Peptides against a protein of PDB entry 5YCA. Designs and how they scored, part 117

Target 1, 132 residues: chain A of PDB entry 5YCA
Amino acid sequence: RSLPAERNPLYKDDTLDHTPLIPKCRAQVIEFPDGPATFVRLKCTNPESKVPHFLMRMAKDSSISATSMFRSAFPKATQEEEDLEMRWIRDNLNPIEDKRVAGLWVPPADALALAKDYSMTPFINALLEASS

## One batch from the design tools (peptide; made by RFdiffusion4, then SolubleMPNN)

Design b2_p25_4_s1 (from b2_p25_4, 11 letters changed)
Fold by OpenDDE base, seed 1:
Structure b2_p25_4_s1 (fold): chain B 132 residues (1-132), chain A 25 residues (1-25)
Amino acid sequence: as target 1 above (132 residues)
Amino acid sequence: DEEEERRREEEEREEVQERLETSED
């Protein structure tokens, strides 16, 4: 598949140690009509543009927002490019359906597969290992 | 300082909350 040409320079090196990123994660409780749910977020700031994006994990089942990953990795991507990638994910990976929460969410293994594609492995590992 | 950090955390929490609660599906 074709991914956007320009990637967030934050992710220029996929081989970095993830452990320093773990304490940067933050847990928070989100209130939904059917009750509260805990999420973990990791603030990822583009070192050039200074624009932050939040990588998101559901604490309960460790699902990761593929949407958040894509938007962070490809800051100049068009909505069309995002839609195409999300369609690819739906067709090739194992996304979960949660009508309460925005975005396309995938299990940890799929998140790590995407992380490799997006050069975000350290960040996703940190997000997965963070406490909630 | 601590107050600034608290304020930032609150703003980020609110931003994330708004995004997550708004399902487009």
Scores: peptide ipSAE 0.540, ipTM 0.870, DockQ to the pose 0.039
Fold by OpenDDE base, seed 3:
Structure b2_p25_4_s1 (fold): chain B 132 residues (1-132), chain A 25 residues (1-25)
Amino acid sequence: as target 1 above (132 residues)
Amino acid sequence: DEEEERRREEEEREEVQERLETSED
């Protein structure tokens, strides 16, 4: 597959220590028609554009939004590039179908695989280790 | 500072809530 050419400079080095990012995560409860669910979010700001994105995790099963990862990693990606990547995820990984929430969600192992591809490993490790 | 931080946190929670409650993605 072909990923977008330009990546968020926030993710220039995926080998850095993730532990300082853990306390930056925030938990919140979202009310759905069938009941409440807890999510964990990590605010990631592009150091050049100053545009923030939120990386998202479902607290219960630790599934992570691949959509949030892609949009944060590739801020100048076209909708076509996003669609192609989401299709690749559906064909090659194990996404979770939840009609209640927006985005394409993947289990922790798949999220870490994507994190390696997107150079986001410290951020996904922190998001997974954060308390809810 | 604390009041502004609380306001920011509330706005961010509302923004995330709105995004997650839509089922379009």
Scores: peptide ipSAE 0.538, ipTM 0.869, DockQ to the pose 0.039
Fold by OpenDDE base, seed 2:
Structure b2_p25_4_s1 (fold): chain B 132 residues (1-132), chain A 25 residues (1-25)
Amino acid sequence: as target 1 above (132 residues)
Amino acid sequence: DEEEERRREEEEREEVQERLETSED
């Protein structure tokens, strides 16, 4: 696969300590027709554009939104590039189908694999370790 | 400012909620 050329400068260093990011995460309850579900979000702001993106985790099973990761990592990616990556994830990883929520969600192990590819390891570690 | 922080939190919560509830892949 071919990832977008330009990456969010926020993720220029994959070796950052994730600990300071943990308390920046926020838990919230979202109401669905079949009941409430808790999510954890981490606000990630592009230091150049100042545009924020929210990395998302389902509290119950720790699934991570691959869509949120991709959009944060590659702010200038085209829809075609996103579609290509999401298809790659479907073909090569173990995404979870949840029709209640938007985006493509993956289990923690897959999220960390993607994080390595996107240079987002500290942020995903923090998101996974945050309390809900 | 506590009021500003509260407002920001509410806006972010609503934004995330709206985004997740659209149920798109």
Scores: peptide ipSAE 0.540, ipTM 0.870, DockQ to the pose 0.040
Fold by OpenDDE base, seed 4:
Structure b2_p25_4_s1 (fold): chain B 132 residues (1-132), chain A 25 residues (1-25)
Amino acid sequence: as target 1 above (132 residues)
Amino acid sequence: DEEEERRREEEEREEVQERLETSED
């Protein structure tokens, strides 16, 4: 598949130690009609544009928002490019359907596969290891 | 400054909550 040309410079080095990012994660409870659920977020700021994005994880099953990953990795991507990538994920990975929450969510193994593609491995490792 | 950090945390929490509670996309 073809990914957007410009990537967030925050992710220029996929080999960095992830442990310093763990304490930067924050847990929060989100209210839904059927009850509360805990999520973990990691604020990722583009060092060039200074625009932040939040990587999101469901605490209970460790599902991660592929949508949040894509939008953080490719800040100048078009909606068409995002749609194409989300379709690829649906066709090639194992997304989880949760109608309560926006975005496309994937299990940890798929998130790490995407992280490799997007050069976000340290950030996804930290998000997965953070306590809730 | 703790007050500024508290306000920032509150704003970020609200932003994320609004985004996740929306079933759109």
Scores: peptide ipSAE 0.538, ipTM 0.869, DockQ to the pose 0.039

Design b2_p25_4_s2 (from b2_p25_4, 15 letters changed)
Fold by OpenDDE base, seed 1:
Structure b2_p25_4_s2 (fold): chain B 132 residues (1-132), chain A 25 residues (1-25)
Amino acid sequence: as target 1 above (132 residues)
Amino acid sequence: RREEEERRRREERERFQERLETDES
């Protein structure tokens, strides 16, 4: 596959300690027709453009939104590039289908694999370890 | 039947995104 050429400067160093990011995560309860569900989110601001994106986790099964990761990592990506990456994820990883939520969601192990590809490992580790 | 289910799913996803976008605190 071919990832977008330019990446969010926020993710320039994949080796940083994730611990300081844990308390920056926030839990949110969302009501659905079949009952409430808790999500954990981490606000990630591009230091150059100052545009924020939220990384998202389902608290119960720790599924991570791959779509949120991609959009945060690649601020100048085209819709076509996003579609190609999402198709790659469907073909090569183990995404889940949740009728309640938008985007493509993946289990923790797949999220960490994507995090390595996108240089987002500290942020995904923090998101996974945050309380809900 | 299928169209109604698809509409419901779309509406649920839209409500979810709206709630996430409006709560930026």
Scores: peptide ipSAE 0.026, ipTM 0.601, DockQ to the pose 0.573
Fold by OpenDDE base, seed 4:
Structure b2_p25_4_s2 (fold): chain B 132 residues (1-132), chain A 25 residues (1-25)
Amino acid sequence: as target 1 above (132 residues)
Amino acid sequence: RREEEERRRREERERFQERLETDES
């Protein structure tokens, strides 16, 4: 596969300690027709554009939104590039589609694999370790 | 060389911490 050429400068160093990011995560309860569900979010701001994106985790099964990861990592990506990556995820990983929420979600192990590819390892580790 | 790399990593961690403190949600 071919990932977008330009990456969010927030993710320039994949080796940074993730622990300072843990308290930055926030849990929220969202009401759905079939009942409430808890999500954990981490606000990630592009230091150049100042545009924020939220990384998302389902608290119960720790599924991570791959869509949120991609959009945060590649702020100048085209819709075609996103579609290609999402298809790659479907073909190579173990994604979950929840009718209640938009985007493609993946289990923790897959999220960490994507994090390595996107240079987001500290952020995904923090998101996974945060309390709900 | 190793000392230089460790210094670089330390500086990056410090800059990262500063960004986290200023970019509070």
Scores: peptide ipSAE 0.037, ipTM 0.602, DockQ to the pose 0.016
Fold by OpenDDE base, seed 3:
Structure b2_p25_4_s2 (fold): chain B 132 residues (1-132), chain A 25 residues (1-25)
Amino acid sequence: as target 1 above (132 residues)
Amino acid sequence: RREEEERRRREERERFQERLETDES
């Protein structure tokens, strides 16, 4: 597969300690037709454009939005590039389909695999470790 | 050499923390 050429400069170093990011995460209860569900969010701001993106985790099973990861990592990606990556994820990883939420969601192990590809491992580690 | 490497790692962590305080909260 081919990932977009330009990456969010926030993710310039994949090897940094994730622990300082843990307290930056925030839990949020969202009401759905079948009841409430808790999510954990991490605000990630592109230091150049100042545009924020929220990385999202379902608190209960630690599923993470791959769509949010991609959009945060690749700010200039086209819709076609996103579609290609989401198709790759469907074909090569183990995404889950939740009717309540938009985007493509993946289990923790897959999220960490994507994080390595997108150079955002510290952020995903922090998101997974944060309390809800 | 070990001392220089440790200093470099510390400086990188400090720079990262500074970025987090400005970019993420």
Scores: peptide ipSAE 0.039, ipTM 0.610, DockQ to the pose 0.015
Fold by OpenDDE base, seed 5:
Structure b2_p25_4_s2 (fold): chain B 132 residues (1-132), chain A 25 residues (1-25)
Amino acid sequence: as target 1 above (132 residues)
Amino acid sequence: RREEEERRRREERERFQERLETDES
């Protein structure tokens, strides 16, 4: 597959230690019609544009929003490019279905695979290790 | 080796502290 050419400069080095990012994560309880659910989020700000994006994890099963990862990693991507990547994820990984939340969500192993592709491994590791 | 590794870890922490904004929203 082909990913967008321009990547968020926040993710310039995929090999950095993730542990300093863990305390930056925050837990949030969200009320849904069927009851409350806890999410863990990490605010990632593009150092050039100063535009923030939140990486999101469902606390219960550690599913991570692939959509949030893509949008953070590729700030100049078109909707068509996003659609193509999401289709690739559906065809090649194991996304979950949850009508309560928007976007495409994947299990931890798939999230780490995507993180490698998007050069954001430290951020996903921190998100996965953060307490809820 | 030990001193170099400790320096590297400290620099990584400092860089991440500067690049990320914490919020309670």
Scores: peptide ipSAE 0.054, ipTM 0.611, DockQ to the pose 0.054; fails the geometry check

Design b2_p25_4_s3 (from b2_p25_4, 16 letters changed)
Fold by OpenDDE base, seed 4:
Structure b2_p25_4_s3 (fold): chain B 132 residues (1-132), chain A 25 residues (1-25)
Amino acid sequence: as target 1 above (132 residues)
Amino acid sequence: SAAARAAEEEARRLAIQEALETSEE
């Protein structure tokens, strides 16, 4: 597959220690038609554009939004590029379907695989280790 | 406190927005 050429400069170094990011995560209870669910979120701001994205984890099963990862990592990606990547994820990883939320969600191991591809491993490690 | 409630509501709004706007295709 081909990922977008330009990546968020926030993710320059995939080898950084993730532990300082853990306390930056926040738990949030969101109400859905079938009841409340807790999420953990991490604000990721592009240092150039100053546009923030929130990386999202479902607290209970640790599913992570691959869509949010992609959008944060590739700020200038086209919709076609996103669609292509989401299709690749469906074909090659193990996405979890949840009708309550939009986007493509993946289990922790898959999220870390994507994080390596997107150069955002510290952020996903922190998101996974944060308390809910 | 009022400030805490406001912060919580803002966080909730942002989280919901992110969850709803992340399109699959």
Scores: peptide ipSAE 0.056, ipTM 0.623, DockQ to the pose 0.045
Fold by OpenDDE base, seed 1:
Structure b2_p25_4_s3 (fold): chain B 132 residues (1-132), chain A 25 residues (1-25)
Amino acid sequence: as target 1 above (132 residues)
Amino acid sequence: SAAARAAEEEARRLAIQEALETSEE
C-alpha cells in the first residue's frame, strides 16, 4: 500500500506520552434506532490548518474508526488514497461490521497497528484508555 | 440550561457529521 505523502503535523512524534491526552477525551451517548450507544471522542486539531477531526471509539467493544484516523492523519489525501487504504485494512486487518455507524471500524489491536503506521500511537492509546 | 443543551447538540452534530463523512469511501 501507499500512504499519502503529507501527514498532519499533529502526529510528528509517535513516542510522546499519551497520558496527558486521556482527560481530553469525551464520552457521548448517541441515540440509534435500536437504542443508545456510548462513544468516546478525542478532538485532534491540525496545528497548521486549525481544522479539527474527531477520533472515535465505541465504548462497548472499544472499536475505533479507522476512517477517522486516516482522515485526521492525512488531511490532503485523495478519495482514491483513502479507498486504497480502507481496502488494505479489509484485506489485512479485522474490521467489524456495524450497520449503525459509517466508516470502517477496527478492534483495539488493529487500531494500534494503524496508529503506528500513521504516527498516532499516543492519541489512540489515550482514546482507548479514556473512561466512558 | 440553553448553553448546556447547545453544547450537547453540537457534540451530537459533530459526531454524526464525522460518521457521515466516513461513509464517503
Scores: peptide ipSAE 0.051, ipTM 0.619, DockQ to the pose 0.049
Fold by OpenDDE base, seed 2:
Structure b2_p25_4_s3 (fold): chain B 132 residues (1-132), chain A 25 residues (1-25)
Amino acid sequence: as target 1 above (132 residues)
Amino acid sequence: SAAARAAEEEARRLAIQEALETSEE
């Protein structure tokens, strides 16, 4: 597959220690038609554009939004590029099916695989280790 | 805080709104 050419400069170094990011994560309860659910979020700000994105994890099963990862990693990606990557994820990884949530969500192991591809490993490790 | 509200809005967008967009694909 082909990923977008330009990546968020926030993710220039995939080898950084993730532990300082753990306390930056926040738990949040979101109301759904069938009741509340807790998510863990991590604010990731592009140091050049100053535009923030929030990486998202479901607290209960630790599923992570691949969509949030992609949008944060590739701020100039086209919708077509996103669609292609989401299709690749569906075809090659193990996304979950949850009709309550938007985007494509993947289990922790898949999220870490994507993190390596997107150079986001410290951020995803922190998101996974944060308490809810 | 403003940051909390922004995070909530984005979380809701990603967790809820994107479901509608995905369903339309």
Scores: peptide ipSAE 0.091, ipTM 0.666, DockQ to the pose 0.106; fails the geometry check
Fold by OpenDDE base, seed 5:
Structure b2_p25_4_s3 (fold): chain B 132 residues (1-132), chain A 25 residues (1-25)
Amino acid sequence: as target 1 above (132 residues)
Amino acid sequence: SAAARAAEEEARRLAIQEALETSEE
């Protein structure tokens, strides 16, 4: 596969200690037609553009939004590039099926695999370890 | 502080919006 050429400078060092990021995570309840669900989020601000993206985890099963990961990692990606990556994830990883949410949500092991590809390992580790 | 609470609430609103966009995508 071919990932976008430009990556968010926030992710310049994939080897940083993740523990300082854990207390920056926040839990929030979102209402859905079939009832409320709790998510854990981590605000990730691009140090150049100052645009934030929120990495999202479902509290119940620890599924993580691959869509949010991709958009945070590749702020200048085209829709076509995103579509190609999402297709790759469908073909090579194990995204969950949840009619309440769009985009691709993946289990923790797959999220960490993507994190390695996107240079986001500290952020995904923190998101996974945070309390809900 | 009030300023800290306001900043947290702003972040919450943005997170909710992003979650909704993900859900509606």
Scores: peptide ipSAE 0.038, ipTM 0.631, DockQ to the pose 0.038

Design b2_p25_4_s4 (from b2_p25_4, 15 letters changed)
Fold by OpenDDE base, seed 3:
Structure b2_p25_4_s4 (fold): chain B 132 residues (1-132), chain A 25 residues (1-25)
Amino acid sequence: as target 1 above (132 residues)
Amino acid sequence: SAAEEAARERQRRLEIQEKLETSES
């Protein structure tokens, strides 16, 4: 597969210690028609553009939003590039279906695989280790 | 259509993001 050429400068170093990011995560209860669900979120701001994105984990099953990862990692990606990546994820990883939420959500192991591809490992590690 | 479904998904994603942002202190 082909990933977008330009990546968010926030993710320039995939080897950073993730532990300082853990306290920056926040639990959030979101109301849905079938009841509340808790998410863990990590605000990630592009240091150049100052545009923030929230990386998100479902507290119940620890699934991570791959879509949010992609959008945060690749600020100038086209919709076509996103669609191609989401298709790749669907075909090669183990996405979780949840009618309540948008985007493609993947289990922790898959999230870490994507994190490596997107150079987001510290951020996903922190998101996964944070309390809900 | 596929395009319409994609648009709906993007909208739901924005709604979740907005909910998280509005609750942030």
Scores: peptide ipSAE 0.028, ipTM 0.599, DockQ to the pose 0.357; fails the geometry check
Fold by OpenDDE base, seed 2:
Formats: sequence, structure tokens, C-alpha cells
Structure b2_p25_4_s4 (fold): chain B 132 residues (1-132), chain A 25 residues (1-25)
Amino acid sequence: as target 1 above (132 residues)
Amino acid sequence: SAAEEAARERQRRLEIQEKLETSES
């Protein structure tokens, strides 16, 4: 696969300590037809463009939105590039189907694999460790 | 800000499956 050429400069160093990011995460309860569900979110702002994106985790099973990760990591990606990556994820990882939410969601191990590819490891570790 | 508002809207689309299609971010 081919990832977009330009990456969000927020993710320039994949080896940083993730612990300072943990308290920056926020829990949110969202109402669905079948009842409420809690999500944990982490605001990630591109230091150059100042455009924010939110990384998302389902609190209950720790599923993480791969779509949000990709969009945060690659601010100039085309829809075609995103489609290619999402197809790769479906073919090579273990995405979870949930009709209540949009995007492609993956289990923690897959999220960490993607995080390594996108240079987002500290952010995903923090998101996974945050309380709900 | 406009950027913050756009981010919230994009986030909402990822959180809730509605008749809204996801768009590029």
C-alpha cells in the first residue's frame, strides 16, 4: 500500500512518552436508539494549520476509529487515498462492524499497528489508557 | 473558530450513523 506523502507535523516523533496525553482525553456519552454508549476522545491539532481532529475510542470494548486516525495523520490526503487505506485495513486487519457509527473501527491491537504506520503511537496509547 | 466547528461536525459524522455521508477531512 501507499500512504499519503505529507503527514501531520504533530506526529513527527513516535517515541515520545504518552502519559502527558492521558489527562487530555475526554469521555462523552452519546445516545443511540438502543441506549447510551460512552466514547473517549482526544483532540489533536495540527501545529502548522491549526486544524483539529478528534481521535475516538469506544469505551466499552476499546475499538478505535481508523478513519479518524487516517484523517488526522494525513491532512492533505485525497478521498481516493483514504479509500485505498480503508480497503487495505479491511483486507489485512480485523475491523469491527457497528451500524450505529460511521467510519472503520478496529480493535486495540490493530489500532496500535496503524499507529506505528502513521507515527501516532503516543496518542493511541494515551487514548487506550484514558478512563471513561 | 471555523476550524473547530468543522472538526466537531466531522467528529459527529464518525460517532453517529445518520443519513449524512462522510467527507474528506
Scores: peptide ipSAE 0.037, ipTM 0.668, DockQ to the pose 0.117; fails the geometry check
Fold by OpenDDE base, seed 5:
Structure b2_p25_4_s4 (fold): chain B 132 residues (1-132), chain A 25 residues (1-25)
Amino acid sequence: as target 1 above (132 residues)
Amino acid sequence: SAAEEAARERQRRLEIQEKLETSES
């Protein structure tokens, strides 16, 4: 498949040690109509634009927001490019749809597959290892 | 239309992100 041409410079090296990122993650309880849910978040700031995005994990089942990954990785992507990638994820991976949250959420194995594609492996590893 | 539905979904994603961010402050 085709991914956007320009990637966030934050993800220039997919082989870096992820452990320093673990303590940068934060757990947060969010109230929803059907009760509270805990998320783990990692703030990722584009070193050039200084715009932050939060990578997110649901504590309950360790699902990762593929949408947040895409938006962080490809800050100049169009809506059409995002839609095409999300469609690819639906067709090729195992996304979960939650009524309470938007976007596509994928299990850890799928998240790591996407991380390799987006050059985000250290960040996703840290997000998965962080406590909730 | 499909384009309008996609735009609404994108907006919903932004609102969730904002809600999570505001909870930190």
Scores: peptide ipSAE 0.026, ipTM 0.593, DockQ to the pose 0.247
Fold by OpenDDE base, seed 1:
Structure b2_p25_4_s4 (fold): chain B 132 residues (1-132), chain A 25 residues (1-25)
Amino acid sequence: as target 1 above (132 residues)
Amino acid sequence: SAAEEAARERQRRLEIQEKLETSES
């Protein structure tokens, strides 16, 4: 597969210590028809454009939004590039189907695989370790 | 109809995602 050419400079170093990011995560309870569910979110701001994106985890099963990762990592990606990547994820990883939420969500191991591809490992580690 | 139900569900998912993305400082 081919990923977009330009990546968010926030993710220039995949080897950073993730622990300082853990307390920056926030939990949010969302009400659904079948009951409440908690999400953990990490605000990631592009240091050049100053545009923020939220990385998102379902607290209970630790599923992470691959869509949020992609959009944060590739700020100038086209819709076609996003569609191609989401299809690749469906074909090669183990996304979950949750009718309650938008985007494509993947289990922790798959999220970490994507994080490696997108140079986001510290951020995904922090998101996974944060309390809910 | 099934199509209308699907449309309502898409709208619900969009609204939830919007809440997730905008409700935090």
Scores: peptide ipSAE 0.028, ipTM 0.577, DockQ to the pose 0.697; fails the geometry check

Design b2_p25_5_s1 (from b2_p25_5, 10 letters changed)
Fold by OpenDDE base, seed 5:
Structure b2_p25_5_s1 (fold): chain B 132 residues (1-132), chain A 25 residues (1-25)
Amino acid sequence: as target 1 above (132 residues)
Amino acid sequence: NPAFDYAVANADEEDRAALLQLAPR
């Protein structure tokens, strides 16, 4: 598959130590009709545009929003490029599509595989290790 | 979406931004 040409400069080095990112994560509880759910987020700011985007994890099962990863990694991606990647994820992984929240969610192992593709490994490791 | 509407109304700036990402389209 092909990915967008321009990547967020924040992810220029996939080999960085992830541990300094752990304390930057935050937990957030959302009250849904069927009960509360906790999400862990990591604020990632594009150093060029200064536009922030949050990487998202479901605290309960550690599912990661692949959509949040893609949008953070590829800030100039078109809707068509996003749709293409999300289709690839549906076809090659087993994403969760929860009607309560937006995006495609994948388990930790698949998230780390995507992180390698998007050069986001330190950030996803930190997000997975953060407390809720 | 009532769950998100309530949460957004009571959230600070960053919480609100995160909620808007999570809100179903």
Scores: peptide ipSAE 0.663, ipTM 0.925, DockQ to the pose 0.448; fails the geometry check
Fold by OpenDDE base, seed 3:
Structure b2_p25_5_s1 (fold): chain B 132 residues (1-132), chain A 25 residues (1-25)
Amino acid sequence: as target 1 above (132 residues)
Amino acid sequence: NPAFDYAVANADEEDRAALLQLAPR
């Protein structure tokens, strides 16, 4: 598959130690009609544009939002490029689509596979290891 | 979405930004 040409400079090195990022994660509780749910987030700021974007994990089952990953990694991607990648994810990774929240969500192993593709491995490792 | 509307209205800047990412269309 083809990914967008320009990537967020934040992810220039996929081999960095992830442990310093763990304490930067934060938990957030959202009250839904069927009860509360906790999400763990990691704030990722594009050093070029200075625009922050959050990587998202469901605390309960450790599912990661692939959509949040893609949008953070490829800030100049078109809607068509995003749709193409999301279709690939649906066809190859069997993501979860929860009506309560936006995006496609994938289990940890698949999130790490995507992280390799997007050069985000340290950030996803930190997000997965953070406490909720 | 009523649940998100209330949460967004009562959140600080960063919490609000995160909520807006999570809110369904």
Scores: peptide ipSAE 0.663, ipTM 0.924, DockQ to the pose 0.438
Fold by OpenDDE base, seed 4:
Structure b2_p25_5_s1 (fold): chain B 132 residues (1-132), chain A 25 residues (1-25)
Amino acid sequence: as target 1 above (132 residues)
Amino acid sequence: NPAFDYAVANADEEDRAALLQLAPR
C-alpha cells in the first residue's frame, strides 16, 4: 500500500520513551442509548500547524481508532488516500465498525502494527497504558 | 445524534473537540 508522503513532525522519532505521555491521556464518558461508554484520548498537537488531534481508545476493549491515527499522522492526506488506507485496514486487520462512533477501530496488537507503519509507537503505547 | 448533541452542548472546549471526532457522520 501507499501512505501519504508528508507525516506529522510530531512523529519524527518512533523510539521515544512513552511513559511521559501516559499522564497526558484523559478519559471521557459518553452516554449512549444502550448505556455509557468510556473513551481514553491523547491530545497530539502538530508542532508546525499547532492544530491538535486526539488519538482515541475504547476503554472497554482497548480498541484504537485507526482513523484517528491516520488523520493525526498524515495531516495533508487526501480523502482518496484515507479511503485507500481504510480499505487496506478492512482487508487486512478485520476492524470494528461501531455504529455509535466514527472510524475504524482495531485491537491493541493491530494498533501497534499501524503505529509502527505511521511512526507513532510511543503515543499508542501511552494510550494503551493509560487508566480509564 | 442525540447522544452527541447533548454531550457537545454541555462539554468544555477540549471535550467538545474530542466529541466532534467521535460523532458519526
Scores: peptide ipSAE 0.662, ipTM 0.925, DockQ to the pose 0.442
Fold by OpenDDE base, seed 2:
Structure b2_p25_5_s1 (fold): chain B 132 residues (1-132), chain A 25 residues (1-25)
Amino acid sequence: as target 1 above (132 residues)
Amino acid sequence: NPAFDYAVANADEEDRAALLQLAPR
């Protein structure tokens, strides 16, 4: 598969220590009809555009939104490019599509695999380590 | 989406931004 040409400069170095990012994560409870669910988020700001985007984790099972990862990593991606990557994820991973929330959600191991592809390993490690 | 509508209405700026990402279309 091909990924968008331009990547968020925030992710220029995939080897950084993730531990300083852990306390930057925040938990958020959403009240759904079937009960509350907690999400953990990490605010990631593009240093050029100054536009923030949140990486998202379901607290209970640690599923991470691949969609949030892609959109953060590739801020100039076209809809077609996103669609292609989401299709790849559907075809090669077994993402969760929860009707309650947007995006494709993948388990931690798959999230880390995507993180390597997107050069955002420290951020996903931090998101996974954060308490809820 | 009622759950998100209520949450958005009562959220601060960052919480609201996060909710908008999570809200299904």
Scores: peptide ipSAE 0.664, ipTM 0.925, DockQ to the pose 0.442

